# Designs tried in a protein design run: peptides against a protein of PDB entry 7AL2. Part 104

Target 1, 85 residues: chain A of PDB entry 7AL2
Amino acid sequence: YEIMLIRPKTIDDINYVVDQVLEESNPVILDLSFLEKESPANFKLAGEKIKQMRSNYGAEALLLSRCNDKNLIIIAPKGVSLVRK

## One batch from the design tools (peptide; made by RFdiffusion4, then SolubleMPNN)

Design b2_p30_5_s2 (from b2_p30_5, 14 letters changed)
Fold by OpenDDE base, seed 4:
Structure b2_p30_5_s2 (fold): chain B 85 residues (1-85), chain A 30 residues (1-30)
Amino acid sequence: as target 1 above (85 residues)
Amino acid sequence: DLEETEAFAKELGLERVGEENGKPVYLGRP
């Protein structure tokens, strides 16, 4: 698999993330900082998608870093486990 | 800040599972 890095700016980008996780089974490092700053609605939508992927499709999510210009979350598809050592 | 991050993690349904470098780690299992 591939690990995707994306900073979504549009709904299409959000859906791309969903496709990568659910259809391609690729982990995604997601930077939500743009949406958080520029689009509260799409930021909320992204959060809902993350929750849905976890609840319904066995995805895991780990908040990597939240600071001034970054809001990094890794989303792992079913079959890829996020492990903290 | 920490409070906002905590709230954000909670919104996403993530659990605080520990800390790294003095900062909390939030993880959401299926």
Scores: peptide ipSAE 0.652, ipTM 0.929, DockQ to the pose 0.809
Fold by OpenDDE base, seed 1:
Structure b2_p30_5_s2 (fold): chain B 85 residues (1-85), chain A 30 residues (1-30)
Amino acid sequence: as target 1 above (85 residues)
Amino acid sequence: DLEETEAFAKELGLERVGEENGKPVYLGRP
């Protein structure tokens, strides 16, 4: 599989993330910093999608880093485990 | 900053599972 890196700016980008995780079974490294600054509505939507993927499709999520101009989360599809050593 | 990050993690339903380099780690299992 592939590991995707994306900094979404639009709803299409958010849906692309969902497709990568649920349909392609690819982990996604997600930078939400653009949405957090520029679109409160789409930022909220992205968060809702993350929760839905976890609740309904067995995805895992790990907050990697939150600082100025960076809000990194890795989302792993079902079957890919996020492990902290 | 830490307070805002904690609130954000909670909003996403993530749990604080430890620390790395003095910063909290937030993880959400299915």
Scores: peptide ipSAE 0.652, ipTM 0.929, DockQ to the pose 0.822
Fold by OpenDDE base, seed 2:
Structure b2_p30_5_s2 (fold): chain B 85 residues (1-85), chain A 30 residues (1-30)
Amino acid sequence: as target 1 above (85 residues)
Amino acid sequence: DLEETEAFAKELGLERVGEENGKPVYLGRP
């Protein structure tokens, strides 16, 4: 599999993330900083999609970093576990 | 801001599972 890095700016980008996790079974490193600053509605949507992937499809999520211009979250599809040592 | 980060993690349903380099780590299992 591949590990995708994306900083979504549009709804299409958000749906791309969902497709990568659910259809392609690729982990995704998300930077939500653009949506958080520029679109409260799409930022909320992105969060809802993350919760849905966890609740309905067995995805895991880990908040990596949150600072001024960075909001990094890794989403792992079912079958890929996030482990902290 | 730690308070804002905690609130954001809660919104995503993530749990605080530890600390790394003085900052909390938030993880959400299915």
Scores: peptide ipSAE 0.650, ipTM 0.929, DockQ to the pose 0.802
Fold by OpenDDE base, seed 3:
Structure b2_p30_5_s2 (fold): chain B 85 residues (1-85), chain A 30 residues (1-30)
Amino acid sequence: as target 1 above (85 residues)
Amino acid sequence: DLEETEAFAKELGLERVGEENGKPVYLGRP
């Protein structure tokens, strides 16, 4: 599989993330800093999608880093386990 | 800051599972 890196700016980008996780089974490194700053509605939507993928499709999520410049979350599809050593 | 980060993690349903380099780690299993 591939590991995707994306900083979404639009609803299309958010849907792309969902497709990568659910349809392609690719982990996604997601930077939400643009949405958090520029679109509270789409930022909320992105959060809802993350919760839905976890609740309904067996995805895992790990917050990697949050600061003024970035908001990094890795989302792993079902079958890929996030492990902290 | 830490308070805002904690609130954000909670909003996403993530749990604090430890620390890395002095900062909390937040993880959400299915």
Scores: peptide ipSAE 0.652, ipTM 0.929, DockQ to the pose 0.801

Design b2_p30_5_s3 (from b2_p30_5, 15 letters changed)
Fold by OpenDDE base, seed 1:
Structure b2_p30_5_s3 (fold): chain B 85 residues (1-85), chain A 30 residues (1-30)
Amino acid sequence: as target 1 above (85 residues)
Amino acid sequence: DLEETKKFAEELGLELVGYENGKPVFLGRP
């Protein structure tokens, strides 16, 4: 599989993330800094999609880093485990 | 800060599961 890196700015980008996780079974590293700063509505939507992917499709998510410039999370599809050592 | 990060994690449905090197760990399992 591939690991995707994206800083979503639009609803299309959010849907792209969903497709990568659910259809392509690719982990995605997300930088949510743009949405959080520029679009509270789309940030909320992104959060809802992440929760749905976890609840309904067995995805996992982990906060990697939070700062002013980057808000990084990784979303892993079912079958790819996030392991804390 | 921690409070702002908690709010951020809450929007994403992540839970505080512990600390590593003094930094909070937020995780969302299926």
Scores: peptide ipSAE 0.715, ipTM 0.943, DockQ to the pose 0.957
Fold by OpenDDE base, seed 4:
Structure b2_p30_5_s3 (fold): chain B 85 residues (1-85), chain A 30 residues (1-30)
Amino acid sequence: as target 1 above (85 residues)
Amino acid sequence: DLEETKKFAEELGLELVGYENGKPVFLGRP
């Protein structure tokens, strides 16, 4: 599989993330910093999608880094486990 | 800050699983 890196700016980008995780089974490193700053509505939507992927499709999510300049989350599809050593 | 991060993690349903370099690590299993 591939690991996707994306900083979504639009709903289309958010849906792309969902497609990568659920349909392509690719982990996604997601930077939500743009949405967090520029679109509260789409930021909330992205969060809802993450929760849905976890609740309904067996995805895992790990907050990698959150600061004023970035908000990095890795989302792993079912079958790819996130492990902290 | 830490409180905002904690709130954000909570909104996503993530759990505190440890610390790295003094910063919290939040993980959400299915």
Scores: peptide ipSAE 0.620, ipTM 0.924, DockQ to the pose 0.793
Fold by OpenDDE base, seed 2:
Structure b2_p30_5_s3 (fold): chain B 85 residues (1-85), chain A 30 residues (1-30)
Amino acid sequence: as target 1 above (85 residues)
Amino acid sequence: DLEETKKFAEELGLELVGYENGKPVFLGRP
């Protein structure tokens, strides 16, 4: 599999993330800083999609880093586990 | 700060599961 990196700016970008996780079974590293700053509505949508992927499809999510200009989270599809050692 | 990060994590459905090197760890399991 591949690990995708994206900084979503549009709904199409959000749907791309969903497609990568659910259809391609690829982990995705997201930078949510653009949505958080520029579109509260799309940021909320992104959060809803993440929660749905976890609740309905067995995805996992982990906050990697948070600062003013970079908010990184990894979404792992079912079958790819996030492990703390 | 921690309060802002908790609010951010809440929006994404993540939970505080511990601390590493003094920094909070937020994780969302299925």
Scores: peptide ipSAE 0.715, ipTM 0.943, DockQ to the pose 0.947
Fold by OpenDDE base, seed 3:
Structure b2_p30_5_s3 (fold): chain B 85 residues (1-85), chain A 30 residues (1-30)
Amino acid sequence: as target 1 above (85 residues)
Amino acid sequence: DLEETKKFAEELGLELVGYENGKPVFLGRP
């Protein structure tokens, strides 16, 4: 598989993330800083999509970093485990 | 701060599961 890096800005970007996780089974590292600052509605949508991927499709998500410039989350599809040692 | 980060994590459905090197760890399992 591939690991995708994206800083989503639009609904199309959010749907691209969903496709990568569910259809392509690729982990995605997201920077949500743009959505959080510029579009509360799309940030909420992104969160809903992440929750849906977890509850319905067995995805996992982990917060990697939070600061002013980057809000990094990794989303792993079913079959790729996020392990904390 | 931690409170702001908790609100951020809540929007994504993540839970505080511990600390590592003094920083909080937020995780969302299936």
Scores: peptide ipSAE 0.717, ipTM 0.944, DockQ to the pose 0.953

Design b2_p30_5_s4 (from b2_p30_5, 15 letters changed)
Fold by OpenDDE base, seed 5:
Structure b2_p30_5_s4 (fold): chain B 85 residues (1-85), chain A 30 residues (1-30)
Amino acid sequence: as target 1 above (85 residues)
Amino acid sequence: SLKETEEFAKTLGLELVGYENGKPVFLGRP
């Protein structure tokens, strides 16, 4: 599989993330900092999608870092486990 | 801030699972 890195700016980008996780089974490193600053509505949508992927499709998510420039979350599809050591 | 980060993590349904280098780790399993 591939590990995708994306800083979504649009709804299309959010849907791309969903497609990568659910359809392509690729982990995604997601930076939500743009949406958090520029689009509260799409930021909320992105969060809802992450929660849905976890609840309904067996995805896992880990918050990596949150600061002014980055809001990094890794989302792993079903079959890829996130492990904390 | 830490408080804002915790609140954000909760919106994603993530849970506090520990600390690394003094910073909280938030993880959401299915």
Scores: peptide ipSAE 0.578, ipTM 0.914, DockQ to the pose 0.868
Fold by OpenDDE base, seed 4:
Structure b2_p30_5_s4 (fold): chain B 85 residues (1-85), chain A 30 residues (1-30)
Amino acid sequence: as target 1 above (85 residues)
Amino acid sequence: SLKETEEFAKTLGLELVGYENGKPVFLGRP
């Protein structure tokens, strides 16, 4: 698999993330900082999608870093475990 | 802030699972 890195700016980008996780089974390192700042509605949507992927499709999510201009979350598809050592 | 981060993590359904370098780690399992 591939690990995708994306900083979504549009709904299409959000859906791309969903496709990568659910259809392609690729982990995604997601930076939500643009949406958080520029589009509260799409930021909320992105969060909902993350929660849905976890609840319904066995994805895992880990908040990596939240600071100025960075909101990094890794989303792992079913079958890829996020492990903290 | 830490409080805002916690609230954000909650919206994603993440749980506090520990700390690294004094910062909270939020993880959401299926």
Scores: peptide ipSAE 0.577, ipTM 0.914, DockQ to the pose 0.870
Fold by OpenDDE base, seed 2:
Structure b2_p30_5_s4 (fold): chain B 85 residues (1-85), chain A 30 residues (1-30)
Amino acid sequence: as target 1 above (85 residues)
Amino acid sequence: SLKETEEFAKTLGLELVGYENGKPVFLGRP
């Protein structure tokens, strides 16, 4: 598999993330900092999609870094485990 | 702040599982 890095700016980008996790089974490193600053509605939508992928499709998510210019989350599809040592 | 980060993590259904280098680690398993 591939590991995708994306900083979404549009709804299409959010749906791209969903497709990568659910259809392509690729982990995604997601930076939500643009949406958090520029679109509260799409930021909320992105969060809902993450929760839905966890609840309905067995995805895991880990918050990597949150600061003024970054909001990094890794989302792993079912079958890819996030392990903390 | 930690409070804001915890609040955000909660919206994603993530839980505090520990700290790394003084920073909180939030993880959500299915």
Scores: peptide ipSAE 0.577, ipTM 0.915, DockQ to the pose 0.846
Fold by OpenDDE base, seed 3:
Parts: structure tokens; C-alpha cells; sequence
Structure b2_p30_5_s4 (fold): chain B 85 residues (1-85), chain A 30 residues (1-30)
């Protein structure tokens, strides 16, 4: 599989993330910093999609880093485990 | 702040599972 890196700016980008996780089974490193600053509605939507993927499709998520200019989250599809040693 | 980060993590369904170099680690299993 591939590991995707994306900083979404639009709803299309958010849907792309969902497709990568659910349809392609690719982990995604997601930076929400643009949406957090520029679109409260799409920021909320992105968060809801992450929670839905976890609740309904067996995805895992880990907050990697949050600061003023980045908000990094890795989302792993079902079958890929996030392990902390 | 940590409080604001915790509140954000909660919206994603993540839980505090530890610290790394003094920074909180938030993880959400299925």
C-alpha cells in the first residue's frame, strides 16, 4: 500500500482522504491546519469523517503534532495497526 | 494549550494514552 500525505483545502480533498482510507486501504498523514484556519465548517466535517471511519470501518487515528501552523493526524485503514513502543 | 488539544482530540474520538517528550499522545482505536 501507499502512505498518503495531504493538507486538505476543500471538500473534494476531504472526500479524497475518505476514499484513500476506505477504498484504497492506504494510511493517510493528514494536516488539518489549513481547514482549521480557513474553514470552520470543513474543519468540523473532516473531524466527523475521521470519527466515522473509526466507528464504522475499523480505522485508527493518532494525533501526531498540533501547533500554530500544523495539525497532523495519521489515519490507518482497517488491517493496519498503529503501534506505540 | 493542553486543554484545548484534549478537547480537539475528543471531537475525533481520541484518548490520551501517554506522553512523548512532554507532549501528549492521543490515540483512537476502532
Amino acid sequence: as target 1 above (85 residues)
Amino acid sequence: SLKETEEFAKTLGLELVGYENGKPVFLGRP
Scores: peptide ipSAE 0.576, ipTM 0.914, DockQ to the pose 0.863

Design b2_p30_6_s1 (from b2_p30_6, 11 letters changed)
Fold by OpenDDE base, seed 2:
Structure b2_p30_6_s1 (fold): chain B 85 residues (1-85), chain A 30 residues (1-30)
Amino acid sequence: as target 1 above (85 residues)
Amino acid sequence: DPYKKWLNEVLSTLSEEEQELYKESIDVNF
């Protein structure tokens, strides 16, 4: 698999993330800082999509960093485990 | 805080173990 890196800015980017996780089985490292600042509606949408991937498809998610300029989350598809020390 | 609200919504549907994955963070730069 590939590890995708993206700072989504549009709904198309959000759907790209969903496609990568669910269809391509690729982990995605997301920076949600743009959506959080520029589009509360799309930020909420992204959150709902992540929630759905976790609830319905066995995806996992880990918060990597949360600060003023970054909101980094890794999403792993089913079959790729996120293991913390 | 939009992030806090979003996080709480996600956490409310997760197990205790899964919730910890959202509470922990790692200093990552890329």
Scores: peptide ipSAE 0.022, ipTM 0.519, DockQ to the pose 0.075
Fold by OpenDDE base, seed 5:
Structure b2_p30_6_s1 (fold): chain B 85 residues (1-85), chain A 30 residues (1-30)
Amino acid sequence: as target 1 above (85 residues)
Amino acid sequence: DPYKKWLNEVLSTLSEEEQELYKESIDVNF
């Protein structure tokens, strides 16, 4: 698999993330800081889709870092485990 | 747990909806 890195800016980017996790089984490292600041509606949409992937498809999501300029999370598909050592 | 302590500090700065998103993530992973 590949690890995808993206800072979503549009709905198309959000759908890209969903496709990567569910169809390609690729983990995605997301920076949600753009949506959080520029589009609260799309930020909410992204969150809802992440919840759906966790609840319905066995995806995992982990907060990596949050500060003024970053809102980094990793989403892993069901076949990839996120483990903190 | 240093990570949980840090995460609690982060969560305190988020809206309730954002907190719910990350709390659920913690419950799944920890």
Scores: peptide ipSAE 0.022, ipTM 0.504, DockQ to the pose 0.485
Fold by OpenDDE base, seed 1:
Structure b2_p30_6_s1 (fold): chain B 85 residues (1-85), chain A 30 residues (1-30)
Amino acid sequence: as target 1 above (85 residues)
Amino acid sequence: DPYKKWLNEVLSTLSEEEQELYKESIDVNF
């Protein structure tokens, strides 16, 4: 697999994340800070997609870093485990 | 859980609107 890195800015970017996780089985490290600041509606949409991937497809999501200018999350597809020590 | 504690600490620094959006959109695993 590949690890994809993206800071989504559009709905197309959100759908790209979904495709990478569900179709390509690639983990994604994404920064939601742009959407959170510039488009609350799309930020909510991104969150709903993440919730759906977790609830329906066995994906995992973990916050890596949160501050005023970043919201960094890793999403792992089913079969890739996130282990915290 | 130290991660949960850290997350709550960070969330406490956000505005109420940001907290609500974050909680609704992000449901992370601990």
Scores: peptide ipSAE 0.023, ipTM 0.476, DockQ to the pose 0.502
Fold by OpenDDE base, seed 3:
Structure b2_p30_6_s1 (fold): chain B 85 residues (1-85), chain A 30 residues (1-30)
Amino acid sequence: as target 1 above (85 residues)
Amino acid sequence: DPYKKWLNEVLSTLSEEEQELYKESIDVNF
């Protein structure tokens, strides 16, 4: 698999993340900082999609970093384990 | 705070082990 890196800015970007996780089985490292400050509606949508992938498709999520200009989340598809040592 | 609300919503559906993953972070840049 590949690890995708993206700072989503649009609904199309959010759907791209969903496709990568569910259809391509690729982990995605997201920076949600753009949506958080520029589009509260799409930020909420992104969060809902992450929750849906966890609840319905067995995806895992981990917060990597949170500060004023970063909101980094890794999403792993079912079958790819996130392990903290 | 929109992030705090979002984070709390996510955490409320996670196991205690998964909550610990979200509470811990690494200084990562890309």
Scores: peptide ipSAE 0.022, ipTM 0.514, DockQ to the pose 0.074

Design b2_p30_6_s2 (from b2_p30_6, 12 letters changed)
Fold by OpenDDE base, seed 1:
Structure b2_p30_6_s2 (fold): chain B 85 residues (1-85), chain A 30 residues (1-30)
Amino acid sequence: as target 1 above (85 residues)
Amino acid sequence: DEYEKWLNEVLSTLSEEEQELYKESIDVNF
């Protein structure tokens, strides 16, 4: 698999993340800071999609970093485990 | 606060220790 890196700016970007996780089974490291600042509505939508992937498809989603200029989240598909070592 | 509410609603639940481990161990810019 591949690990995708993206800072979503549009609904199309959000849907790209969903496709990568659910259809391609690729983990995604995404920065939600643009949506959080520029489009609260799309930030909310992104969160809803993450919740749906977790609740319906067994994805995991974890916070990696939060600061003024980034809100980094990793989303792992069901087949890829996030493991503490 | 509102962000913590979002975290609890949207993200997977982890212990404080596990969550801090990820924050400290990974730094990505893109």
Scores: peptide ipSAE 0.328, ipTM 0.783, DockQ to the pose 0.066
Fold by OpenDDE base, seed 4:
Structure b2_p30_6_s2 (fold): chain B 85 residues (1-85), chain A 30 residues (1-30)
Amino acid sequence: as target 1 above (85 residues)
Amino acid sequence: DEYEKWLNEVLSTLSEEEQELYKESIDVNF
């Protein structure tokens, strides 16, 4: 698989993330800081999509970092485990 | 605060060990 890196800015970007996780089975490291700052509605939508992927498809979603104007999250599809060593 | 509520609502439940990751800053730019 590939690990996708994205800072979503639009609904299309959010849907891209969903596609990568659910259809391509690729983990995504995403920075939600743009949406958090610029579009509360789309930030909310992103969160809803993440919840749906977790609840319905077994995805994992973890905060990596929130600093320096970043809101960095990793979403892993089912079958890819996030493991801390 | 509101972000804490968002974290608990949106993100996966973390073990105690996993929660330690929140204390680390990862400087990633993309």
Scores: peptide ipSAE 0.317, ipTM 0.778, DockQ to the pose 0.065
Fold by OpenDDE base, seed 5:
Structure b2_p30_6_s2 (fold): chain B 85 residues (1-85), chain A 30 residues (1-30)
Amino acid sequence: as target 1 above (85 residues)
Amino acid sequence: DEYEKWLNEVLSTLSEEEQELYKESIDVNF
C-alpha cells in the first residue's frame, strides 16, 4: 500500500481521502487545519466521514499533532496497524 | 473544550501503545 499525504481543502479532497482508505486500503496522513480554519462546515463533514469509516469499516483514526497551524491525523484502514518502534 | 469533544467523538480511543506514538512527535508538512 501507499501512505497518502494530504491537506484537504475541498469536499473533493475529503472524498479522495475516503476513497484512499476504503477502496485503495491506503493509510492517509492528513492535515485538517485548512478546513478547520477556512470551512468549519467541511471540517465537520470530514469528521463525520472519519467516524463513518471507523464505525462501519474498521478504520482507525489517531491524532498525531495539534498546534495552531496543524491538525495532523492518521487514518489507517482495517488491517493496517500503527506500531511504535 | 470543543476540540477535546471533537477528538473524543471523531477519533479512536488511544491505546497505551498509540499514546506512545503520539508522544513521539510527528512533524510533517504537506
Scores: peptide ipSAE 0.334, ipTM 0.785, DockQ to the pose 0.062
Fold by OpenDDE base, seed 2:
Structure b2_p30_6_s2 (fold): chain B 85 residues (1-85), chain A 30 residues (1-30)
Amino acid sequence: as target 1 above (85 residues)
Amino acid sequence: DEYEKWLNEVLSTLSEEEQELYKESIDVNF
């Protein structure tokens, strides 16, 4: 698999994330800081999509970093485990 | 805090210790 890196700015970007996780089974490291600041509606939408992927498809999603200019989340598709050591 | 509520709603459940482990392990700039 591939690990995708993206800072979503549009709905198309959000849907790209969903496609990568669900269709391609690729983990995604995404920075939601742009949406959080520039489009609260799309930020909300992104969250809803993440919840759906977790609830319906067994994805995992975790916060990696939160600061003023970064809201870094990892989404792992089912079959790719996020493991604590 | 509204963001904390969002985290608890949207993201997978982890202990604070587990969450901090990931924050310490990953430093990504893109």
Scores: peptide ipSAE 0.333, ipTM 0.783, DockQ to the pose 0.066

Design b2_p30_6_s3 (from b2_p30_6, 10 letters changed)
Fold by OpenDDE base, seed 5:
Structure b2_p30_6_s3 (fold): chain B 85 residues (1-85), chain A 30 residues (1-30)
Amino acid sequence: as target 1 above (85 residues)
Amino acid sequence: DEYKKWLNEVLSTLSPEEQELYKESIDVNF
């Protein structure tokens, strides 16, 4: 698998994330800082889709970094475990 | 556990909706 990195800006980007996790089984490192600041509606949508992937498809979502300019989350598809050593 | 300590500090600053975003994954791993 590949680890995808993206800072979503549009609904198309959000759908890209969903496709990567569910169809390609690729982990995705997301920076949600753009949506959080520029589009509260799409930020909410992104969160809802992540919750759906967790509840319905066994994905995991972990916070990596949170500060003024970053909102980094890793989403792992089912079969890829996120483990802190 | 340094990560858990940091995470709890961060979570306290997040909205309830954002906290819920990480809920299950946190429970599994920490």
Scores: peptide ipSAE 0.183, ipTM 0.708, DockQ to the pose 0.459
Fold by OpenDDE base, seed 4:
Structure b2_p30_6_s3 (fold): chain B 85 residues (1-85), chain A 30 residues (1-30)
Amino acid sequence: as target 1 above (85 residues)
Amino acid sequence: DEYKKWLNEVLSTLSPEEQELYKESIDVNF
């Protein structure tokens, strides 16, 4: 698999994340900081999609970093386990 | 757990909506 890195800015980017996780089974390292600052509506949408992937598809989503300029999350599809050594 | 302590501190400063987005991170051994 591939690990995708993206800082989404549009709905198309959000859908790209969903496709990578659900269809391609690729983990995604996601920075939500742009949406959080620039589009509350799309930020909410992104959050809803992440929750749905967790609840309905067995994805894991973990916060990696949260500060004034970062909102980093890793989303792993079912079958890819996130393990701390 | 250092991560969980950090996460809880961060969550306490966020909106309820964001807390809901990240809350499941607390349940992992990470």
Scores: peptide ipSAE 0.189, ipTM 0.713, DockQ to the pose 0.513
Fold by OpenDDE base, seed 2:
Structure b2_p30_6_s3 (fold): chain B 85 residues (1-85), chain A 30 residues (1-30)
Amino acid sequence: as target 1 above (85 residues)
Amino acid sequence: DEYKKWLNEVLSTLSPEEQELYKESIDVNF
C-alpha cells in the first residue's frame, strides 16, 4: 500500500480521501486545517465521513497533531493497524 | 504514556463534536 498525504480543500478532496481508504486500501494522512478554517460545513462533512469509515468499514483514525496551522489525522483502512508505542 | 497525555490535553481544547470524532479510536488504541 501507499500512504497518501493530503490537505483537503473541497468536497472532491474529501471524497478522494474516502476513495483512497475504502477502494485503494491506502492509509491517508490528512490535514483538516484548511476546511476547519475556511469551510466549517465541509469540515463537519469530513468528520462525518471519517466516522462512517470507522463504523461501517473498520477504518481507524488517530489525531497526530493539532496546533494553529495543523489538524493532522491518519486514517488507516481495515487491515492496516495503527500501533502506538 | 506521552501520547495519551498529549491527546488528553488536546481533547480538552476541542469541541464536543470534534472530541466525538476521536472517541472510537481512543477506545481501540488506548
Scores: peptide ipSAE 0.145, ipTM 0.672, DockQ to the pose 0.480
Fold by OpenDDE base, seed 3:
Structure b2_p30_6_s3 (fold): chain B 85 residues (1-85), chain A 30 residues (1-30)
Amino acid sequence: as target 1 above (85 residues)
Amino acid sequence: DEYKKWLNEVLSTLSPEEQELYKESIDVNF
């Protein structure tokens, strides 16, 4: 698999993330900082999509970093586990 | 749990609305 890195700016980008996780089984590291400050509606949508992937498709999601202009989250598809050592 | 401690620290700086969004979207028990 590949690990995708993306800073979503549009709904198309959000759907791209969903496709990568659910269809391609690729983990995705997202920077949600753009949506958070530029589009509260799409930020909420992104969160809802992440919740759906966790609840319905066995994805895992963790916050990696949160500070000014940085909001990094990793989403792992079912079959790729996140392990803390 | 160091991650949980860190996450709670981060959440405390956010609005109630954002806190709820993160709690629903991110695994806080990792």
Scores: peptide ipSAE 0.276, ipTM 0.756, DockQ to the pose 0.972

